# Peptides against a protein of PDB entry 6TME, part 311

Target 1, 324 residues: chain A of PDB entry 6TME
Amino acid sequence: NRLKRAYIALQAWKKAFYSDPFNTAANWVGPDVCSYKGVFCAPALDDPSVLVVAGIDLNHADIAGYLPPELGLLTDVALFHVNSNRFCGVIPKSLSKLTLMYEFDVSNNRFVGPFPTVALSWPSLKFLDIRYNDFEGKLPPEIFDKDLDAIFLNNNRFESTIPETIGKSTASVVTFAHNKFSGCIPKTIGQMKNLNEIVFIGNNLSGCLPNEIGSLNNVTVFDASSNGFVGSLPSTLSGLANVEQMDFSYNKFTGFVTDNICKLPKLSNFTFSYNFFNGEAQSCVPGSSQEKQFDDTSNCLQNRPNQKSAKECLPVVSRPVDCS
Target 2, 324 residues: chain A of PDB entry 6TME as posed
Amino acid sequence: NRLKRAYIALQAWKKAFYSDPFNTAANWVGPDVCSYKGVFCAPALDDPSVLVVAGIDLNHADIFGYLPPELGLLTDVALFHVNSNRFCGVIPKSLSKLTLMYEFDVSNNRFVGPFPTVALSWPSLKFLDIRYNDFEGKLPPEIFDKDLDAIFLNNNRFESTIPETIGKSTASVVTFAHNKFSGCIPKTIGQMKNLNEIVFIGNNLSGCLPNEIGSLNNVTVFDASSNGFVGSLPSTLSGLANVEQMDFSYNKFTGFVTDNICKLPKLSNFTFSYNFFNGEAQSCVPGSSQEKQFDDTSNCLQNRPNQKSAKECLPVVSRPVDCS

## One batch from the design tools (peptide; made by RFdiffusion4, then SolubleMPNN)

Design b2_p29_1_s4 (from b2_p29_1, 15 letters changed)
Fold by OpenDDE base, seed 4:
Structure b2_p29_1_s4 (fold): chain B 324 residues (1-324), chain A 29 residues (1-29)
Amino acid sequence: as target 1 above (324 residues)
Amino acid sequence: MLDELYEKARAAARAAFFAEHPQWAPYFP
C-alpha cells in the first residue's frame, strides 16, 4: 500500500543520515510512519479512506546526509521542507514521481551539481526555494515556463546569462542575488505580469538597464545593486507606479537622476550610491523629503558630501555609455 | 529584505495550497 512505500522511503532516508544531532529520526521506527517526527499524513485526495504521507517538514534539524532515490516512493507528498540542514549531493531524479509537489524548500543545505531539473517535472509546483546551496551552471530557461509563484535562487553558484524566457514567468517574487550571473537583463523582463519583487544583488550583470523595466507596474521591490550596469537610468522607470524599494547602488551608472524617478508615488527608499552619476534633481537629494529616503553617496555629484574625487570621476563621466 | 520576501512568499503559498485543498488544512501545523 501507499504507507508501506512511504515506510521504505523514510527508512532509506534514515539510513542516509550521517548525523542527526537533535535525534529527529529517533522515533522513525516501525510501520506507523504517520507518527514519525516531521512526517504529516492526510487522507488521500483520490481516496479519502486511505491515509498517505502528504508532507515532510524537517526544517532546522541540522541533519547531515543525502537524499536517496527511494524518496521517489513518497508519491503523495505535496509539501517538502528540509530547510537549514546539512544535506549534500544532488536532488534525486526519482522525485519526479511526486506529482503533487506544491512547495519545495531545500534551502540552506549543501546540495551541489546543476540546477535540479526534476523541479521542472512537477506540474503543480508553486513555491521553489533552493537558495543557500552550491548549485552551479546555467539556469534552465524552462524554469520560467512553470506557473510558479515564488522562485528563490539566491546564494548559489549559477552562472551564464539570465534566460530570455523570464518574461513568461508568473512569479510574484524572484531572487537571483549572490550568484555569478552575467550579461544583460533581458528586455522581456517587462512582460512579467505578476512580478512584485525582484532581486539581482551581487552578480556580474552588465550592460544597460532595459527600458522595459518601466512596464513592471506591480513591482514594489527592485534591487539591482552590486553589479556592472552602465549608462543612464531609463526614463521609463517613471512607470514604476508601485515601487517602494529601489536599489541601483554599486554599479557603473552615469548621467542624471531625474525628478520622474525620485518622485515616484510609492517610493519610500531609493539607493543609487556608489555609481558615477554627475547630477541629480532636487527631489533626489537626501533629506529633501520626510516620506522618502535617498542615498547619493559616492557618486560624481557637485555640492554634495561624500562624493568621488574628480580624478576618479572624469575618466568615466567623460565617456558615457549610450544606451539608446 | 530577502528573509522578509521568503516569509511573505511562504505564507502566501501555504494559503493558496489550503485554498486548493481545504481538506488537508487540519493535518498540517
Scores: peptide ipSAE 0.678, ipTM 0.964, DockQ to the pose 0.864
Fold by OpenDDE base, seed 2:
Structure b2_p29_1_s4 (fold): chain B 324 residues (1-324), chain A 29 residues (1-29)
Amino acid sequence: as target 1 above (324 residues)
Amino acid sequence: MLDELYEKARAAARAAFFAEHPQWAPYFP
């Protein structure tokens, strides 16, 4: 009996609550689990005459507790959303039994440990959001072998390099922001066929930007701000025909910001402040266009306001990194 | 920015889910 198993799972979960400020689970009493707040039932896909728990939505419930292994009994759940709670511990490996998992959102909680590899076991997973937690360690390269449409990893404690398998990803959105990723962006990034938005904000990434970024002709948002990137901007960035938002601020870039970049046809905002650029085309100057917004603050530009001093600039500008 | 990306992606995923399983659409908010 599927609903009986669901009852066992949900009662175990209720028991695992340390605090339920909004009394979300107050009505989690009795065998009629389909009446439970945040529990959604539907006819089973394999037998429409059988009612099963198909989804969980406890978003914004501020519940403190953990995820017990009994949640693995919810084998028919395709949508699992527990965003903005205070759940702690690890994601149970027993969730591997939820083979219909399509959307998994555990963001804004207190989960710890390594990347929840159980997410890699779900064959139909399309949406993965684990942001705003305390997940740590390296990112498993297999994450990009999954047919995910969206991958949200930001605001965690992930470290090490970004896997080269990123080029295999079919995701339209990927966020790495506010982690501890290091090393270079893999050259395979240019192979991401469906990429629209990618965010690297606030990591320890370094080296030169790969030329292959210019192959991302469908990207609309590219943010690499607050890292340790060096060298000149790749000339191949002129290939970003659909980029609207581009941010390279707070890095160690040098060289000249060219017309080919600043005149990108869909470019709306281009921020390259807080670097060591020593020149820019007229088309890159803030205020030069009514259609585009630029920020060139705190570079090594001549005849521009709010630039770094010669003392700050000369040691870096005189020894530019050659990315060729 | 990140919140906007989340909402867009979530909406797209949900739409795709219901496209694959239209019979489940009436049972979710």
Scores: peptide ipSAE 0.496, ipTM 0.929, DockQ to the pose 0.871
Fold by OpenDDE base, seed 3:
Structure b2_p29_1_s4 (fold): chain B 324 residues (1-324), chain A 29 residues (1-29)
Amino acid sequence: as target 1 above (324 residues)
Amino acid sequence: MLDELYEKARAAARAAFFAEHPQWAPYFP
């Protein structure tokens, strides 16, 4: 019965393939779905005497097509991996029936539409990767209520602000990179208990960096490059005791880059190029340390090479944003 | 960088999955 439902689902999916360059679904014939390439069966958790489809792995198959609603019949699937294909359309809401979903990877496809909220309905979801797609709209605040170790959202079309609920996240890695997020980084960011790496690269974020970033004492990578941040760097950044990689390049920061930031004990790379900083401590000067690498290119620094012209600097430097 | 993070996260999730459901470990590659 359960395998019959799986057969219906998989045949519907095969029919939804526009192109299968590697003939991955060539053997998707007949009722023995457990022999299908990329389909993995296991004894059902509720009845070990019953065989069920427990996993799908079609990674790197270059398949063009879409996910039909009949996939909701695969109610025993816990692992679903279809990255690096050419699947388009939306993630079917019928997948809410897959209550055992544990790993869901649809990265590197052509999916569109809003955030697949069906992923939030899965009670046991541990791994979610939706990067490198065309998902758009607002990020649901509930994403950060999920017990995910990593949240990969990069390279999509997400917009609006980052939810305040980010502080509730237990993730060690969060990637917002290459989206259309706007607004300020929430102050609640400092409450992220397990955060090690966070990437904001290439968005439309703005405002001042919240002081609460300094509470992220376990962060090793903090990249806020290619945004619209303004003001001075928070003095509380001196609290980033474990930061190794820090990038604030391509923003609109002003002020003085201080010793307490450049002398962070684990700092190995600090890039603050392409801003409007008008001063830096000696410890921030590129070449001042053999252990640390700095980039101060294209700022408003005196007596440094490759800086912005006075004409570019004066209008901005003379009107610093007050972040207090 | 991100690819390495992906693999690490995936591996960790898989390990946790098999820890929770050891009976399924033999049926997955």
Scores: peptide ipSAE 0.516, ipTM 0.934, DockQ to the pose 0.804
Fold by OpenDDE base, seed 1:
Structure b2_p29_1_s4 (fold): chain B 324 residues (1-324), chain A 29 residues (1-29)
Amino acid sequence: as target 1 above (324 residues)
Amino acid sequence: MLDELYEKARAAARAAFFAEHPQWAPYFP
C-alpha cells in the first residue's frame, strides 16, 4: 500500500543520514510513518479512505546526508520542505513520481550539480526554493514556462545568460541574486505579467537595462545592484507605478537620474550609489523628500559629497554607452 | 530583503495550496 511505500522511502532516507544532531529521525521506527517527526499524513485526494504521506517538513534540522532515490516512493507528497540542513548530492530524478508536488524547498543545503530538472516534471509546482546551495550551470529555459508563483535561485553557482523565456514566467517573485549570471537582461522581461519582486543582486550581468523593464507595472521591488550594467537608466522606468524598492547600486551606469524616476509615486527607497552618474534631478537628492530615501554616494555628481574623483569619472563619463 | 520575499512567497503558496486542497488544511501545522 501507499504507506508501506512511504515506510520504505523514509527508512531509506534515515539510512542516508550521516548526522542527525537533534535526533529528528529518532522516532522514525516502525510502520506508522504518520507518527514520524516531520511527516504529515492526510487522506489521499483520489481516495479519501486511504491515508497517505502528504508532506515532509524537516526544516532547520541540521541533518547531514543525501536524498536517496527511494524518496520517489513518496508519490503523494505535495509539500516538501527540508531547508536549513546539510543534505548533499543531487536531487533524485525519482522524485518525478511525486506528481502532486506543489511546494519544493531544499534551500540552505549543500546540493550540487546542474539545475534539478526533475522540478520541471512536476505539473502542479508553484513554489520552488533551491536557494543557498551549490547548483551550477545554465538555467533551463523551461523553468519559466512553468506556472510557478515563486522561483528562488539565489546564492548558487548558476552561470550563463538568463533565458529569454523569462517573459513567459507567471511568477510573482524571482531571485537571481548571488550567482554568476552573465549577459543582458532579456527584453522579454517586460512580459512578466505577474511580477512583483525581482532581484539580480551580485551577478555578472551587463549591458544596458532593457526599456521593457518599464512595462513591469506590478513590480514593487527591483534590485539590480552589484552587476556590470552600463548606460543610462531607461526613461521608461517612469512606468514603474508600483515600485517601492529600487536598487541600481554598484554598477557602471552613466547619465542623468531624472525626476520621472525619483518621483515615482510608490517609491520608498532608491539606491543608485556606486555608479558613474554625472547628474541628478533635485528630487533625487538625499534628504530632498521626507517620504523617500535616496543614496547617490560614489557617483560623478557635482556639488555632492562622497563622489568619485574626476580622475575616476572622466574616463567613463566621457565615453558614455549608447543604449539606443 | 530576500528573507522577506521568501516569507511572503511561502505564505502565499501555502494559502494557495489550501485553497486548492482545503481538505488537506487540517493536516498541516
Scores: peptide ipSAE 0.664, ipTM 0.962, DockQ to the pose 0.858

Design b2_p29_2_s1 (from b2_p29_2, 21 letters changed)
Fold by OpenDDE base, seed 2:
Structure b2_p29_2_s1 (fold): chain B 324 residues (1-324), chain A 29 residues (1-29)
Amino acid sequence: as target 1 above (324 residues)
Amino acid sequence: SSEEEEYFENLKKEQLDKIKAELAKERAA
């Protein structure tokens, strides 16, 4: 009996709660699991006459505890949303049995360990949110082979380089922000055909920006701020016909910010502050447009306010990195 | 049920909107 298996799983989970401040599981008593708060039943896909547990919503319950292996008995669950809790430990490998998993949100918890590779085993997964946890180690390259609409990885402890397989991703939104990623952005990034928004904020990324970024014709948001990027901005950035928000602040960029970038047709905000740029086109000057916002603060620009001293600029500007 | 499907669809939408709002706030800071 599928509901009996679900009962076993849910009772095991209740026992795994250390704290339930809102008494969310207070009614988790008896065999009628479909009446449990946060448990949703639906007709089974293989037999419409049979009810199964199809969804879990425990969002914002502030529950402290862990995910027990018995959750693998919830084989009919397609929707699993447990964000904004205090769940700790690892994602159980037994969840590989949940072959119908479609949406998995464990964001804003206290999960630890490596990337939950069990998520890669779900053939129909479309939504994955693991933000605001303590996941660590390398990002598996296979994540970008998944047909995900969005990939949210921000505010974790991921390290190493961004996999070259990123170019295979069909995701429209990808967040790497606030991790410990290092190395260069892969040149394959230009192959992300459905990409609208990508955020690299607050990592240890370095090197030159790849020219292939200019191939991202559908990108509306590109944020590479707070990294260690060097060299000049690629001239191919003029190809970002739909970019609205662009941020390169808090890097080590040098060279000239060109008119072709600042005159991008959809550009609304362009921040390139806290770098070592030594020149900018008139179209890049803050206040030059009513429709566009620019920030050129703390660069090596002549005749502009709030710039770095000559002493700070000269050692860097005189030794530009060649990205060619 | 159709109501439950709609519920989870809305839940996903809310989560996406939250993420977008957080990202926007971070960019504005």
Scores: peptide ipSAE 0.232, ipTM 0.827, DockQ to the pose 0.038
Fold by OpenDDE base, seed 3:
Structure b2_p29_2_s1 (fold): chain B 324 residues (1-324), chain A 29 residues (1-29)
Amino acid sequence: as target 1 above (324 residues)
Amino acid sequence: SSEEEEYFENLKKEQLDKIKAELAKERAA
């Protein structure tokens, strides 16, 4: 009986709670699991006459505990949302039995260990949110082979390079922000056919930006701030016909910020502050447009306020990195 | 930052809404 298995799983989970400040699991008593707070039942896909546990929503419950292996008995769960809790430990491998998993949200918890590779086993997964945890190590390249719509990885401890397989991703949104990713952005990034928003904020990324970024015709948000990027901005950025928000601040960029970038048709905010740019087009000057907001603070620009000193600029500007 | 957190929350909501809409279309087909 599927509900009996669910009962076993949910009772095991209740036992794995160290603290339940809002008494969320207070009614988790008896065989009627469909009445449990945060548990949602629906007709089974294979037999509409049978009710199964199809969803879990424990968002914002501030529950402290861990995910026990018995959760693998919840084989009919398609929606698993447990964000903003204090769950710790690792994601159980037994969750591989949840073959209907569609949305998986464990964000804002205290999970540790490597990337939860069990997520790669779910054939129907469309939404993955593991942000605001302590996941570490390398990002498995296979994550981008999956037909995910959204991938939230921000605010973790992921290291190493971004996989070249990123170009295979069909995701519209990918967040890498606030990790420890290093190396260059792969040139394959330009192959992300459905990409709307990508965020690299606050990593250890370096090198030149790949020219292939300009092929991202559907991107509306591109944020590469707070990294170690060098060289000039690619001229191909003029191809970002739909970009609205662009941020390159807090890097080591040099060269001239061109008119072709600042005149992008849908550009609303362009931040390139805290770099070593030595020139900008008039269209890039803050206040030059009522429709666009620019920030050129702390560069090596002449006749602009709040710029770096000549002493700070000269060593970097005199040694431009050739990205050709 | 609080601004970034708000951005990510909004982004999440938007994506979930899109997924729900797509799922509804698939079920109707």
Scores: peptide ipSAE 0.435, ipTM 0.859, DockQ to the pose 0.690
Fold by OpenDDE base, seed 1:
Structure b2_p29_2_s1 (fold): chain B 324 residues (1-324), chain A 29 residues (1-29)
Amino acid sequence: as target 1 above (324 residues)
Amino acid sequence: SSEEEEYFENLKKEQLDKIKAELAKERAA
């Protein structure tokens, strides 16, 4: 009975293919779904004597098509990997029936619509990759309530603010890069105790950096480049004891880059170029250290090469944003 | 099966490595 449902689902999916360049579904014929290319069967968790479809791997198949609602019949699937295809449309709500979903990778496709909230319904979800799609709208706050090891949202069309629930996340890696997120980074970010890497590259984020960033003592990578951040760098950044890669380039930061930041013990690369910093400590000067690499290009620094003109600097530097 | 578990474990690992590599490349650009 379960395999029959799987057969219906898989045949519906095959019919939903517009193009299958590698003929991946060529052998998707007949009731023996466990022989289908990219289909993996395993004993059911509730009855080891029953064989069920437990996994799908169609990665790199370049398949054009969509996900039909009949995929909701694959109720035993725990592993769903279909990255690097040309699937379009929305993630079917019928996938809510896949209560065993553990890994869901639909990255590098052409999916559209809002965040696939069906992913939030899966109680055991551990891996979610929706990168390189056209998902849009606001990010559901509940995403950060999920016990995910990593949250990959980059290269989509997400907008609105980052939810304050981010502080509840247990993820070690979070990517917001190349979306349309706006507003401030929530102060609750400092509560992300397991965070190792966070990337905000290429959004519309603004305001002051929250002081609470300095509480991220496990962070090794912090990239906030290509946004609209203003004000001075928080003095609390001296608390980033494990940061190795830090990038604040292409923002509107002002003020002085301090020794306490540039002398961070694990810091390897610190890029603060293309801002409006008007001073830096000697320890921040490129070439001042053999162990650390700095980039101070295109700021408002005195006696440094490749800086902005006084005409560009004066209007911004003369009106510092108070982040206190 | 143990083989399938290993297969998907490796698949996840490869995906994570790919993501990290892409992010590193982007930061270096």
Scores: peptide ipSAE 0.250, ipTM 0.830, DockQ to the pose 0.038
Fold by OpenDDE base, seed 4:
Structure b2_p29_2_s1 (fold): chain B 324 residues (1-324), chain A 29 residues (1-29)
Amino acid sequence: as target 1 above (324 residues)
Amino acid sequence: SSEEEEYFENLKKEQLDKIKAELAKERAA
């Protein structure tokens, strides 16, 4: 009996709660699991006459506890939303049995350990949100082989480089923000055909931006701020026909910010502050357009306010990195 | 189904809005 298995799983989970401030699991009593708060039943896909636990929604319940291995008995779950809790420990490998998993949101918890590789075992997964946790180590390259629409990895402890497989991703939104990623952005990034928004903010990324970024025709948001990028902005950025928000602030970029970038047709906000740019086109000057906002603060620009001193600029500007 | 796709798109949008708001706060700090 599927509901009996669900009962075992849910009772094991209730037992794994250390704190339930809102008494969310207070009604988690008896065999009628479909009446449990945060538990949603639906007709089984293989037999419409049978009710199964199809979804869990415990978002914002402030529950402290861990995920017990018995959760692997919830084999009919397609939606698992437990964000904004205080769950700790690791994601159980037993969740590999949840082959219908479609949306997995464990964001804003206290999970630790390596990337939850069990997420890679779910063939139908479309949404993965593991942000605001303490996941660590390398990002598995296989994550980008998944047919995901959204990948939220931000605010974790991930290290190492961005996998070259990123170009295989079909995701429209990917966030790497506030991790410890290092190395260069892979050249394969230009192959992300469905990409709308990508955020690299607050990592240890370095090197030159790959020219292939200019191939991201559908990107509306590109944020590479607060990293260690060097060199000039690629001229191929003129190909970003749909970019609305672009942020390269707080890097070590040099060179000239070109007219072709600042005149991008959909560009509404372009921030390139806190770099070492030594020139900009007139179209890049803040206030030059009513439709576009620019920030050129703290660069090495002549005749602009709030720039770095010559003492700060000269050592960097005189030794530009060649990205060719 | 079309309903499921719509639900997912709405959920994605909601999640994206949350992250954008948090990132904006961090930039302002």
Scores: peptide ipSAE 0.017, ipTM 0.455, DockQ to the pose 0.072; fails the geometry check

